# Peptides against a protein of PDB entry 1MQS: the designs that were tried, part 20

Target 1, 223 residues: chain A of PDB entry 1MQS
Amino acid sequence: ILKMLFLNKDLNNNDNITTITDDIFNQQEIIWKVLILDIKSTATISSVLRVNDLLKAGITVHSLIKQDRSPLPDVPAIYFVSPTKENIDIIVNDLKSDKYSEFYINFTSSLPRNLLEDLAQQVSITGKSDKIKQVYDQYLDFIVTEPELFSLEISNAYLTLNDPKTTEEEITGLCANIADGLFNTVLTINSIPIIRAAKGGPAEIIAEKLGTKLRDFVINTNS

## One batch from the design tools (peptide; aimed at target 1 Y139 L187 F217)

Design b2_p15_2_s4 (made by RFdiffusion4, then SolubleMPNN; from b2_p15_2, 9 letters changed)
Fold by OpenDDE base, seed 4:
Structure b2_p15_2_s4 (fold): chain B 223 residues (1-223), chain A 15 residues (1-15)
Amino acid sequence: as target 1 above (223 residues)
Amino acid sequence: SYDDILNKYKNLFSL
């Protein structure tokens, strides 16, 4: 997250958030930026950073992507949003309207190829591709609740998985979403975990899906 | 508050 806020510059990972922000604040001229979030990424950011941390990172304003936002044509913008068609269309509209000086686009998870192609096509039509300085998949589709605990913030996941009225299709779909979130978390940690799950329940389904994703990723990155 | 941040931003760019 801090890397994103500092335009994905290399930060020394050994420093506490406060130390990093203080060091950057003291050593470099602060580039003031706007942070554009969605509901999901707002929860992620809020779990990790305080308002003061955002300010120290040069975030002057943070807004929801779906909110009416005032143009700040001289201010660079950091988008940290879900990889959705809706968000892409809004970003492109913001680009068309010259809402900000520069666009640093960070998706909370992997952008599907079809959406990447759509983004590229729409941006090419605008003739303003030079304003897009970065497109990055952050894989930050989780909330840090405790130092060693995180949440995917999937609403009513426990209830849905334990409700006898929930269909097998709904369970399978939810398990896939959980596996996607866990996959993103693993990529963020940059360590391949040993997965253990209880047999005969949703945990096994999730573990299997996650295992498949990790294997596929390893194969694709080594090829 | 969001308003405090906005005000701080406005003040920052007003300089």
Scores: peptide ipSAE 0.016, ipTM 0.394, DockQ to the pose 0.021
OpenDDE base, seeds 1, 2, 3, 5: peptide ipSAE 0.005, 0.008, 0.016, 0.023; ipTM 0.356, 0.422, 0.555, 0.574; seed 5 fails the geometry check

Design b2_p15_3 (made by RFdiffusion4)
Pose (drawn by RFdiffusion4):
Structure b2_p15_3 (pose): chain A 223 residues (1-223), chain P 15 residues (1-15)
Amino acid sequence: as target 1 above (223 residues)
Amino acid sequence: SSIFLPEGYVEEREL
């Protein structure tokens, strides 16, 4: 999360510290930025970061994508928002409106090609595609409550999974999401683990789903 | 108190 608030700096290069000392913060000399969150993504940040931490990272203001936000045409913007048609539209609208000097679009989970092309087509007919400095799938789609407790924030799962009423489609979709939440966690750990799961029920489906996802990830690296 | 998460994998996108 912090690396993202630094424009995903230090990326594509060296350094293995963990929570930047101030003397180094003065090495790059950092400028204030607007931080745009949405309902879901605010729940993720406010769980691990205090307001003082945000300022210390160069974040002047933070507001939801849906609020009426007064312009700051000369100030950078970092969007950390859900990969939704609704949000993408507003980024396009803000991009046109010239609400901010720059855009650093950061997606909470992962943006589908479906919507990447959408955002891209809209932005193409603007003379301002040049202002979008970066677009990143951050893979932080979970909440870390205590130091080692996390949640996918998918309430009422035991019910949805065992309710006879529930479709054989609603179940597959739910497992697919849980498979993604885990995948989001696994990528944060930066370790491709061995999947072990109890057979017979949802845990297996999710295990085999996550298995396939992690399998492709390992492939679409080297070959 | 603040909790600091490790640096995870990210995917860059181009328009």

Design b2_p15_3_s1 (made by RFdiffusion4, then SolubleMPNN; from b2_p15_3, 8 letters changed)
Fold by OpenDDE base, seed 3:
Structure b2_p15_3_s1 (fold): chain B 223 residues (1-223), chain A 15 residues (1-15)
Amino acid sequence: as target 1 above (223 residues)
Amino acid sequence: KNIYLPDGVVKKLEL
């Protein structure tokens, strides 16, 4: 939780909460932030942190996600909310309305792939993806930064990959299409990526295909 | 900017 409040920077866990907050407060310029919670996350935060701890972490105001909140366009926001369609829609609406300067999104539990795709798609449509600085899943322990989060806008990708009736050939074909999209993205940004993928799923297939495409391209360009 | 992903195979493209 403290890590989240400090924008998911690594904290030495050997010190108590008070020592950590005091050291950071004294050594680093405090970035003032808004903390947006839901009912579940409010209970979690209140059980671990005191009001003074939030202040020392740079939290100026905390509010419920469903509350009508005033715009603070010059202030970054930390969301710590349940991974629901409703919360995603509210976050996207807040993004559309320029409610905050930056968005650091932390989900309290595992974000399903379909919801991640939905979030990515909606954000892409707004044209304001640069304001989303982080998407963090507390259960899966991963952080995605804005430059690395984008949608290829492939219709029904999640459904196709998770439907037990989908054939291996269909999965392979879809993975190839995704790899092609990623390849084009890599070429556009003109940087060679480090590819990381979970084992035993479509992500591994995509990673292998993308790796092959990149290797072939480099070999052909240097010849 | 470091992408932290859960347990996965990191394939380094050796150029």
Scores: peptide ipSAE 0.008, ipTM 0.368, DockQ to the pose 0.052
OpenDDE base, seeds 1, 2, 4, 5: peptide ipSAE 0.006, 0.007, 0.007, 0.007; ipTM 0.336, 0.398, 0.378, 0.372

Design b2_p15_3_s2 (made by RFdiffusion4, then SolubleMPNN; from b2_p15_3, 9 letters changed)
Fold by OpenDDE base, seed 1:
Structure b2_p15_3_s2 (fold): chain B 223 residues (1-223), chain A 15 residues (1-15)
Amino acid sequence: as target 1 above (223 residues)
Amino acid sequence: KNIYLPDGTVQPLSL
């Protein structure tokens, strides 16, 4: 639970909750977050943590997922909720409405494959997958998996993108080609991705193009 | 399995 509240960072589990929260509070800058719960997870949290513990963990406010919640578009949110279709739909609606800046999703139990696929599909349609930073259940991290380097083997891509003599049209064209390659790769591996890209550069352009292609594909496949 | 690029990452939500 504490790991979740600190955005799934590695914590030394040998200390009591108070010691851990005090140490982190004193040593690190507090990231203020919203905690979204359901009835079941509220009972779980209440059994382990006190209000002061939540505050020390950077939880500024906590609410039930089914409650009317005010938008906090500049604040990251931690979801700790049951893996149900209803909760997934609410999370997706919150994503669509830009209710929070970032989404850290933690399911209280194992997320069935069909619900994971549903979540992924709905998120892909929104075009806001970049806001989803983590997806966990009790057994699996769906975001932090085994790393694999992938290359499209586009000759001199880095040089072209960073050469001041390269025109905007050339950059746009190259980014489109990269996005096409990534799209084809995603389809080949039969995966619905969460896209994370650096802002203010070619990666963002590629991410946007890729997102559009994925959305169009999902919409056309479901229609 | 995640796809890693030098300036970005594509992480599968569902496979």
Scores: peptide ipSAE 0.007, ipTM 0.389, DockQ to the pose 0.077
OpenDDE base, seeds 2, 3, 4, 5: peptide ipSAE 0.007, 0.007, 0.006, 0.006; ipTM 0.376, 0.403, 0.396, 0.376; seeds 2, 3, 4, 5 fail the geometry check

Design b2_p15_3_s3 (made by RFdiffusion4, then SolubleMPNN; from b2_p15_3, 8 letters changed)
Fold by OpenDDE base, seed 5:
Structure b2_p15_3_s3 (fold): chain B 223 residues (1-223), chain A 15 residues (1-15)
Amino acid sequence: as target 1 above (223 residues)
Amino acid sequence: KTIYLPDGKVKKLEL
């Protein structure tokens, strides 16, 4: 939740909520944001955060998605709402009306594919897709590509990596291929990345392989 | 925008 309030920036998760908010408040310029909730997410937020915590996170105003809200065209908005057709329609309407400067959309649960496609279709029609900066669900079942996000376009990679019937050799081979693709991408960008990956799965394997490739490359290039 | 789907497929959607 805190990560969401800070626009899904990487936060050092090892600290208490208070420590995180205090550190960010003291070290970084606060970006003031609007938080849009529904009934369900309001209960969730209220169970974890206090009003003061929201303020420290830069939330100046919070409102219900179904309520009439005043336009704040110069202020970015964080949506934390249920993945429903109704909420999607409201978000799109808010987009059409230029209600906020930027839209950071976080669904409280997994967004079904049909609703994702509906959202995409409606947004495309508005011509204002550039205002949508992020779209997440809480399970990260899907990721909307930011300018810094790319795909290797490997079909069924997720299924292959998560199928219990897939052999270790097959997983290792696929991870190696992915790492090679990422390595080639890094070389194309001509920038050494900081690698971050989820722990305990194929992503960690890929990250390790990529890290090794990058280290080897740097050593060989500087020699 | 490119969207990564749970089934491992990539779909290009204007989002």
Scores: peptide ipSAE 0.013, ipTM 0.399, DockQ to the pose 0.053
OpenDDE base, seeds 1, 2, 3, 4: peptide ipSAE 0.011, 0.007, 0.006, 0.009; ipTM 0.413, 0.421, 0.370, 0.501; seed 1 fails the geometry check

Design b2_p15_3_s4 (made by RFdiffusion4, then SolubleMPNN; from b2_p15_3, 9 letters changed)
Fold by OpenDDE base, seed 1:
Structure b2_p15_3_s4 (fold): chain B 223 residues (1-223), chain A 15 residues (1-15)
Amino acid sequence: as target 1 above (223 residues)
Amino acid sequence: ENLYLPDGKVQKLEL
């Protein structure tokens, strides 16, 4: 739970709650965030943490997911809620409405694959996947899987994208090709990933193009 | 900052 409140950063598990919160509060700049709960998770949090602990963890406000909440577009949000279709829909609606600046989603129990796919699909349609920073299933043993690497086998892509002599048309064309390759990869895997891209560069262009392709595909397949 | 799948696998496309 504490790890979640600190955006799932590695914490020394040997320290008690008070020591951890005091140390972080005293030594680090507090990142203020909103905590969104449901009835079940409220009981869980209340059993472990006091109000003062939440404040020390940087929780400025906490609310129930079903409550009407004021927009805080400059404040990151931590969701700790049950893995239900209803909660997913609310989160997606919050995303669509730019309710918060960033979304850290933590489910209280195992998220079924069908719901994960639903979440990914809906997020892809919004075009705001960049705001989704984390999605955690709190019961998952963090299996450090070996990184999977694949290549689109596009020669000199890095050089082309970083060469000042490259024209905008060439960059756009290359980004489109990369997006096409990624799109095909996603379709092959048959799972919509959470897409993360650095802002202000070709990665953002690629992400946008890929997002558009995925949205169009999803809309057309559901139609 | 990872997407964790129900089977514990991290699924993330980083561009």
Scores: peptide ipSAE 0.060, ipTM 0.439, DockQ to the pose 0.054
OpenDDE base, seeds 2, 3, 4, 5: peptide ipSAE 0.059, 0.016, 0.058, 0.060; ipTM 0.501, 0.377, 0.507, 0.482

Design b2_p15_4 (made by RFdiffusion4)
Pose (drawn by RFdiffusion4):
Structure b2_p15_4 (pose): chain A 223 residues (1-223), chain P 15 residues (1-15)
Amino acid sequence: as target 1 above (223 residues)
Amino acid sequence: SYIEDKTEEFKELVE
């Protein structure tokens, strides 16, 4: 999360520290930025970061994508928002409106090609595609409550999974999401683990789903 | 952590 608030700096290069000392913050000399969150993504940040931490990272203001936000045409913007048609539209609207000097689009989970092309087509007919400095799938779609306790914030799962009423489609879709939440966690750990799961029920489906996802990830790296 | 960068792809699509 902090690396993102630094425009995903230090990326594509060296350094292995973990919570930047101030003397180094003065090495790059950092400028204030607007931080745009949405309902879901605010729940992710406010769980691990205090307001003081945000300022210390150069974040002047933070507001939801849906609020009426007064313009700051000369100030950078970092969007950390869900990969939704609704949000993408607003980014396009803000981009046109010239609400901010720059855009650093950061997606909470992962943006589908479906929507990447959408955002891209809309932005193409603007004379301002140049202002979008970066677009990143951050893979932080979970909440870390205590130091080692996390949640996918998918309430009422035992019911949805065992309710006879539930479709054989709603179940597959739910497992697919849980598979993603785990995938989002696993990528954060930066370790491709061995999947072990109890057979017979949802844990297996999710295990085999996550297995396939992590399989492709390992492939679409080297070959 | 792993981060996926779609910037180049986005710029190519905009072109």

Design b2_p15_4_s1 (made by RFdiffusion4, then SolubleMPNN; from b2_p15_4, 6 letters changed)
Fold by OpenDDE base, seed 1:
Structure b2_p15_4_s1 (fold): chain B 223 residues (1-223), chain A 15 residues (1-15)
Amino acid sequence: as target 1 above (223 residues)
Amino acid sequence: PVIKDLTQEFKELVK
């Protein structure tokens, strides 16, 4: 999330949120930005970041994508929204209306190829593709409900994993998605967890996948 | 990777 707020620049992942925001706030000229969210991403952001963190990251204002927003043609915008046709259409409309100076688009989950093509086609028609500076997708979809407790908010995950009609491919795919979500959570909160999982089920698969991802990350960041 | 930069692919599709 912090990386996104700083226009996906490389940040030291070993530093905590406070240290990173303080260092950047004190050492660099702040680029003020607008943060555009949807309902789902608002919950995610609010779970991880405090108001002061947003301010120190240069977020002057944040709004919901579906709300009417005043034009700020001289201000860059960061979108952090779900990869949906509706959101894509709104982004394109914002582009057409010169709502902001620059567009940094971050989708909260994987962007399907058909939607990427749709976005590209619509943007091409506007002739304003130069204003789109970045397009990212990620899997960062979690909510902190209580101290030291969070949820990825994956609908019907338990039911799907325990349904005997669910295929091995579906289980594998879901476990991979859950592991990715947990991995992103670990990176976001900058804390390496002790993993506890029930044995003999999907939780063990997820734990193994997460462990592998964490090990690979540590190796790659230290090399 | 968990986070993917689609910018180049996007720009190519826009052309």
Scores: peptide ipSAE 0.571, ipTM 0.935, DockQ to the pose 0.479
OpenDDE base, seeds 2, 3, 4, 5: peptide ipSAE 0.562, 0.556, 0.553, 0.559; ipTM 0.933, 0.933, 0.931, 0.933; seed 2 fails the geometry check

Design b2_p15_4_s2 (made by RFdiffusion4, then SolubleMPNN; from b2_p15_4, 5 letters changed)
Fold by OpenDDE base, seed 1:
Structure b2_p15_4_s2 (fold): chain B 223 residues (1-223), chain A 15 residues (1-15)
Amino acid sequence: as target 1 above (223 residues)
Amino acid sequence: PYIKDLTEEFKKLVS
């Protein structure tokens, strides 16, 4: 994932994410980029990266591919999306409209030959193939399938929480709402979980809030 | 992780 964020440059994979981002940020001129995701890839990114990781990688804006996005014709874009006809059509439409200066396309899984040909054909018609700088298939085994998995619209929450335009009040409010949702889920399942969260981001805030709620609940119910 | 570069193949198809 980090390799993708740095336009598929060779990175030292033996270092942790923080060390890699710090080294690159300090040693090289950072290239500011836009990151376009879909629901599936957003979940993947959320599981691996912290709040400051995207910023340190030069990602100033991140959005869902199906959302209306403002043109940034002078900014390069990284796509990390599923290999579907719909996503290909959207990418081509973005190309036609000069949405971004350069296009670095990374598919989350194998791109079928017919879709690759379709992409190439549509791009050829636009006459703007020079803006397509990279096309990659990204086979990331970062999706750990847990037997007991549920979602509270985490994908949208991640985008909101990691948006630099989001205010502290909005972050606090959203984290509280997520913690409430998780708390209600815990009560419904009737099992107190071990809380694990990535450090240095909204997940840690949510974990702390959830922990407090659970502690308060236990104290109140044992009383 | 497995990463496959399709850029060259893509460029060939566009040409």
Scores: peptide ipSAE 0.565, ipTM 0.933, DockQ to the pose 0.299
OpenDDE base, seeds 2, 3, 4, 5: peptide ipSAE 0.560, 0.559, 0.553, 0.567; ipTM 0.935, 0.935, 0.932, 0.936; seed 5 fails the geometry check

Design b2_p15_4_s3 (made by RFdiffusion4, then SolubleMPNN; from b2_p15_4, 5 letters changed)
Fold by OpenDDE base, seed 5:
Structure b2_p15_4_s3 (fold): chain B 223 residues (1-223), chain A 15 residues (1-15)
Amino acid sequence: as target 1 above (223 residues)
Amino acid sequence: PYIKDLTEEFKKLVA
């Protein structure tokens, strides 16, 4: 998330949020930006970042994508929204209207190929593709409900994992998806956890998968 | 599932 707020520039992932924001704030000129969110990303941002963090990141104003927003044609915009057709249409409309000077688009999860193509097609028609500076997938697959509790919001996960009729392949697949979500969560909060899971069930499988992902990430990041 | 930069791919599709 912080990387996104700094236009996906390289940041030191080994530092905590405070250190990162302080270092950047002190060493670099602040580029003031608008942050455009949806309901899901708003919840995440609010749970992970403080107002002062946003300010130090150069976020002068934040708004919901579905709300009417005042044009700021001289200000770059960071979109952090779900990869939906609706959001894509709104972004394109904002582009058409020259609502912002530059567009840094960050989708909260994987953007399907068809939607990427749709975005590209619509942008191409506008003739303003040069204003699209970045398109990223941020892989935010969780909702923080309270400081120490979050959910991946995977429907019927518990039922599926505990149904004796569920096949091993289905369990493996679901566990992989859960592990991916947890991994993305860890990256989002920028904190490597100690993993604890019950033995002898899906939780153990998930924990192992997550552990592998985290270890690989740490190794690759430090290499 | 890392953060992916789709900018280049996007630009190719726009062109």
Scores: peptide ipSAE 0.567, ipTM 0.936, DockQ to the pose 0.539
OpenDDE base, seeds 1, 2, 3, 4: peptide ipSAE 0.563, 0.563, 0.557, 0.554; ipTM 0.932, 0.934, 0.934, 0.931

Design b2_p15_4_s4 (made by RFdiffusion4, then SolubleMPNN; from b2_p15_4, 6 letters changed)
Fold by OpenDDE base, seed 1:
Structure b2_p15_4_s4 (fold): chain B 223 residues (1-223), chain A 15 residues (1-15)
Amino acid sequence: as target 1 above (223 residues)
Amino acid sequence: PVIKDLTEEFKKLVK
C-alpha cells in the first residue's frame, strides 16, 4: 500500500510505515496526489494506515470513486479500487473529462484479462492513453472478510477522520459517537468483542474508547 | 508477487 502511495517506487526499506513516511516527507519533494477509493479499499486502507500517513505520502484529498468529485486537472490521481466493470467505466469517464492530470490505477485484486482489454479499448477511444501512467493489480493479504459491514456512511466517517483538515475536536467527537454506537451494539448482542484496531489512527482512538466503556461496564455490572 | 505491473501489457493493448 505504501508503495502504491509513492507511485509504486521500490521502497526497499523494511522500516515501519511511520519511518518510511517520515523519511520521505522530510527528505523528498512531496508530490501531491488525489487518492480514489471504493468501499472495499477504504476498509483495507483503514487497517494499515495511521493518522497523517496519507498526508505524509502526499495525499492531499481522498474520495470514493462513486462520489461526485471536483476536477483537479493539474493533480495526479491514484486509484485503488476493485477490478470491476463499473469502476473501469468510472475511471474512463474521469479520463474523458480530464478530471486529473495523471492516472495511477491500482486494482485491489487480480484484474481479469477481459476487463484489462475493456479498459484498454475504452481508453484507446478517448485518445488520452498518455495520461494513464500505471496499471497495477494487487494480491492483498488483507482481505476484508466482511465487506458488507462497511457502508458509504462508514467510509465517509473514515474519510473525515483521516482528512488533515478535520479538527481534533471533530475527530474526538466522531470517535466518541462511534464508540458509543459500538458499545450499544455490543450490549445489544450480549457479546464481548475482541477489539482489534490499527495503531496511530482513528481506529485506535475508537478502540480505546470502546475498551474503556466496556471495562467500566464490566466493573459496574460485577460490583 | 503481491503486486503485478500491468502497465506494459495495457499499453500494448491500447495500441
Scores: peptide ipSAE 0.562, ipTM 0.930, DockQ to the pose 0.331
OpenDDE base, seeds 2, 3, 4, 5: peptide ipSAE 0.563, 0.556, 0.556, 0.558; ipTM 0.933, 0.932, 0.931, 0.932; seeds 2, 3 fail the geometry check

Design b2_p15_5 (made by RFdiffusion4)
Pose (drawn by RFdiffusion4):
Structure b2_p15_5 (pose): chain A 223 residues (1-223), chain P 15 residues (1-15)
Amino acid sequence: as target 1 above (223 residues)
Amino acid sequence: NLPNIENFGGFLFLF
C-alpha cells in the first residue's frame, strides 16, 4: 500500500528496506497528492494505516470517488479504486474535467481487459490520454485485521454454500471470488505455495480453481 | 502489470 502511495516508486529498481526512513524520503523529496478511494478500498486502508501515516507518505487529502470533489488542477492524484464500470467512468469524467494535474490509477483487485479497453476507448477521444501516468492492478483485495488474520470480507458464505436454494451457478461464482481473494493474498506474500485442501466440498473447488490460477501465473512468466 | 515471482514453497491449507 505504501509503495503505491509513492507512485509505485522504487519499482523497476533496487532497494530492500521496509518502511522508509525520513532521511531517504528527503532524498527523492516528495510532493503532496490527492488520494481517491472508494467504499471497499477505504475499508482496506483504514485497517492498516492511520491518517498520520498518510500525510507522512505525502497524501494531503483523501476522498471517495463518488463524492463531489472540489478541483485541484495542479495537484497529482492516486486512485485506489475497485475495478468497476462505475469507477472507471468517473475516472474518465475526472480526467476530462481536469480535476487533477495527473492520474495514477490503481485498482484494488485486478482490472479485466473488458474494462481496460473500455477505459482506454473513452480516454482515447479525450485529448488528455497523456495525463494518465500509470494504471496498476495492485492485488490488495482483502483486509488484514490483526498481524496474521485476514478476511475476504465475503459475509455469509457457509449459508450461501450449503443453502439448497442456492444455484449451481451462484456457488461456482462464489468459489471463483474466494479463489481470487486467496490469489490476491498469495501474490502479496510473493511465494507460490503448495495447495493442500480437504476433498469433497467447497475448499476443494476453490483449491483447484486457485491451483489453475497459480499454474498459469507461473507459466506466463517463463516459456 | 503482474508482480514478479520471488519464491516457491510453503503451504496453503484449506478446510

Design b2_p15_5_s1 (made by RFdiffusion4, then SolubleMPNN; from b2_p15_5, 7 letters changed)
Fold by OpenDDE base, seed 4:
Structure b2_p15_5_s1 (fold): chain B 223 residues (1-223), chain A 15 residues (1-15)
Amino acid sequence: as target 1 above (223 residues)
Amino acid sequence: MLPKIKSFGGELVLE
């Protein structure tokens, strides 16, 4: 998250948030930015950072993507939002209206290719592609409650997985969603975990799906 | 209760 707030510059990973923000604050000229969030990403940010932390990272204002926002044409914007068509359309509209000076787009999870293409196409039509400085998949589709505890914020997951009335399709779908969330989390942590799962249940399904995703990722990043 | 996932030093335990 901090890396994103600092426009995805390399930060020394060994430091606490406070140390990082203080060091950057002291060593570098703070670039003031606007942070654009959606409901989901707001929860993510709020779980990890305080308003003061945002300020230290150079965030002057944070707003919801769907709310009416005043133009700040001389201020760069960081978007940290879900990879949805709606959000893309809003970003493009903001681009069209020159709402901000620069656009640093960060999606909370992997942006599907079709949406990326849509974004690219719409941006190309605007003729303002130069204002888009970054597009990243941040894989931050979770809430951190404690340093070693996070939530994927999947409502009723436990109930759904354990309800005898739940269909296999529903279970499989939910397991896929959980695996995606875990995958994103793993990528964020930048460490491949040992996966332990109970046999014969949803946990195994999730573990298998996650394992596959991780293997595929490793293969694709090492070739 | 929201599913809580704990990471223990590189181990992901799914229950």
Scores: peptide ipSAE 0.059, ipTM 0.506, DockQ to the pose 0.218
OpenDDE base, seeds 1, 2, 3, 5: peptide ipSAE 0.044, 0.048, 0.029, 0.052; ipTM 0.480, 0.577, 0.506, 0.470; seed 5 fails the geometry check

Design b2_p15_5_s2 (made by RFdiffusion4, then SolubleMPNN; from b2_p15_5, 7 letters changed)
Fold by OpenDDE base, seed 5:
Structure b2_p15_5_s2 (fold): chain B 223 residues (1-223), chain A 15 residues (1-15)
Amino acid sequence: as target 1 above (223 residues)
Amino acid sequence: MLPPIKSFGGELILE
């Protein structure tokens, strides 16, 4: 998160970014910028940062992407939002209207290829692609409640997984969503855990999906 | 609300 707030610049390797120390904020020239969030990312940010921390990172204003926002054409903007068609369309509209000087786009999770292509196509049509400085997948679609506890904030997950009326398709879909959230969490922590799951239920399905994702990731990064 | 997932000693336990 802090890396994102500092425009994904290589914070000198020696700074364990894990501790928001006053020292990290003092060493870099503060660039004042706007932070654009959605409901999900707001919860994520709020779970780990205070308003004062945002200010120290140079965030002067933070707003929801779906809310009316005043143009700040001389101010760079950081978007930290879910990878959805709706959010992409809003970002492109903001680009068209020159709402900000520069656009640093960070998606909370992996951006599907079709949406990336859509974003690229729409941006190309605007002729303002030079204003988009960064596009990142941050893999931050979780909420930290305690140092060793996090939530994926999936509503009614327990009910859905345990309701006899739930279809296999619904269960499989939910398990996939959970696996995606866990995958993103693991990548954020930058430590691959040993996965243990109860056999014969949703936990096993999740474990298998997550395991596959992690293996694929490791293979692709070591390649 | 999914029950909180706890990391135990580098293990992810799914229950």
Scores: peptide ipSAE 0.084, ipTM 0.535, DockQ to the pose 0.211
OpenDDE base, seeds 1, 2, 3, 4: peptide ipSAE 0.074, 0.079, 0.007, 0.067; ipTM 0.541, 0.518, 0.402, 0.525; seed 1 fails the geometry check

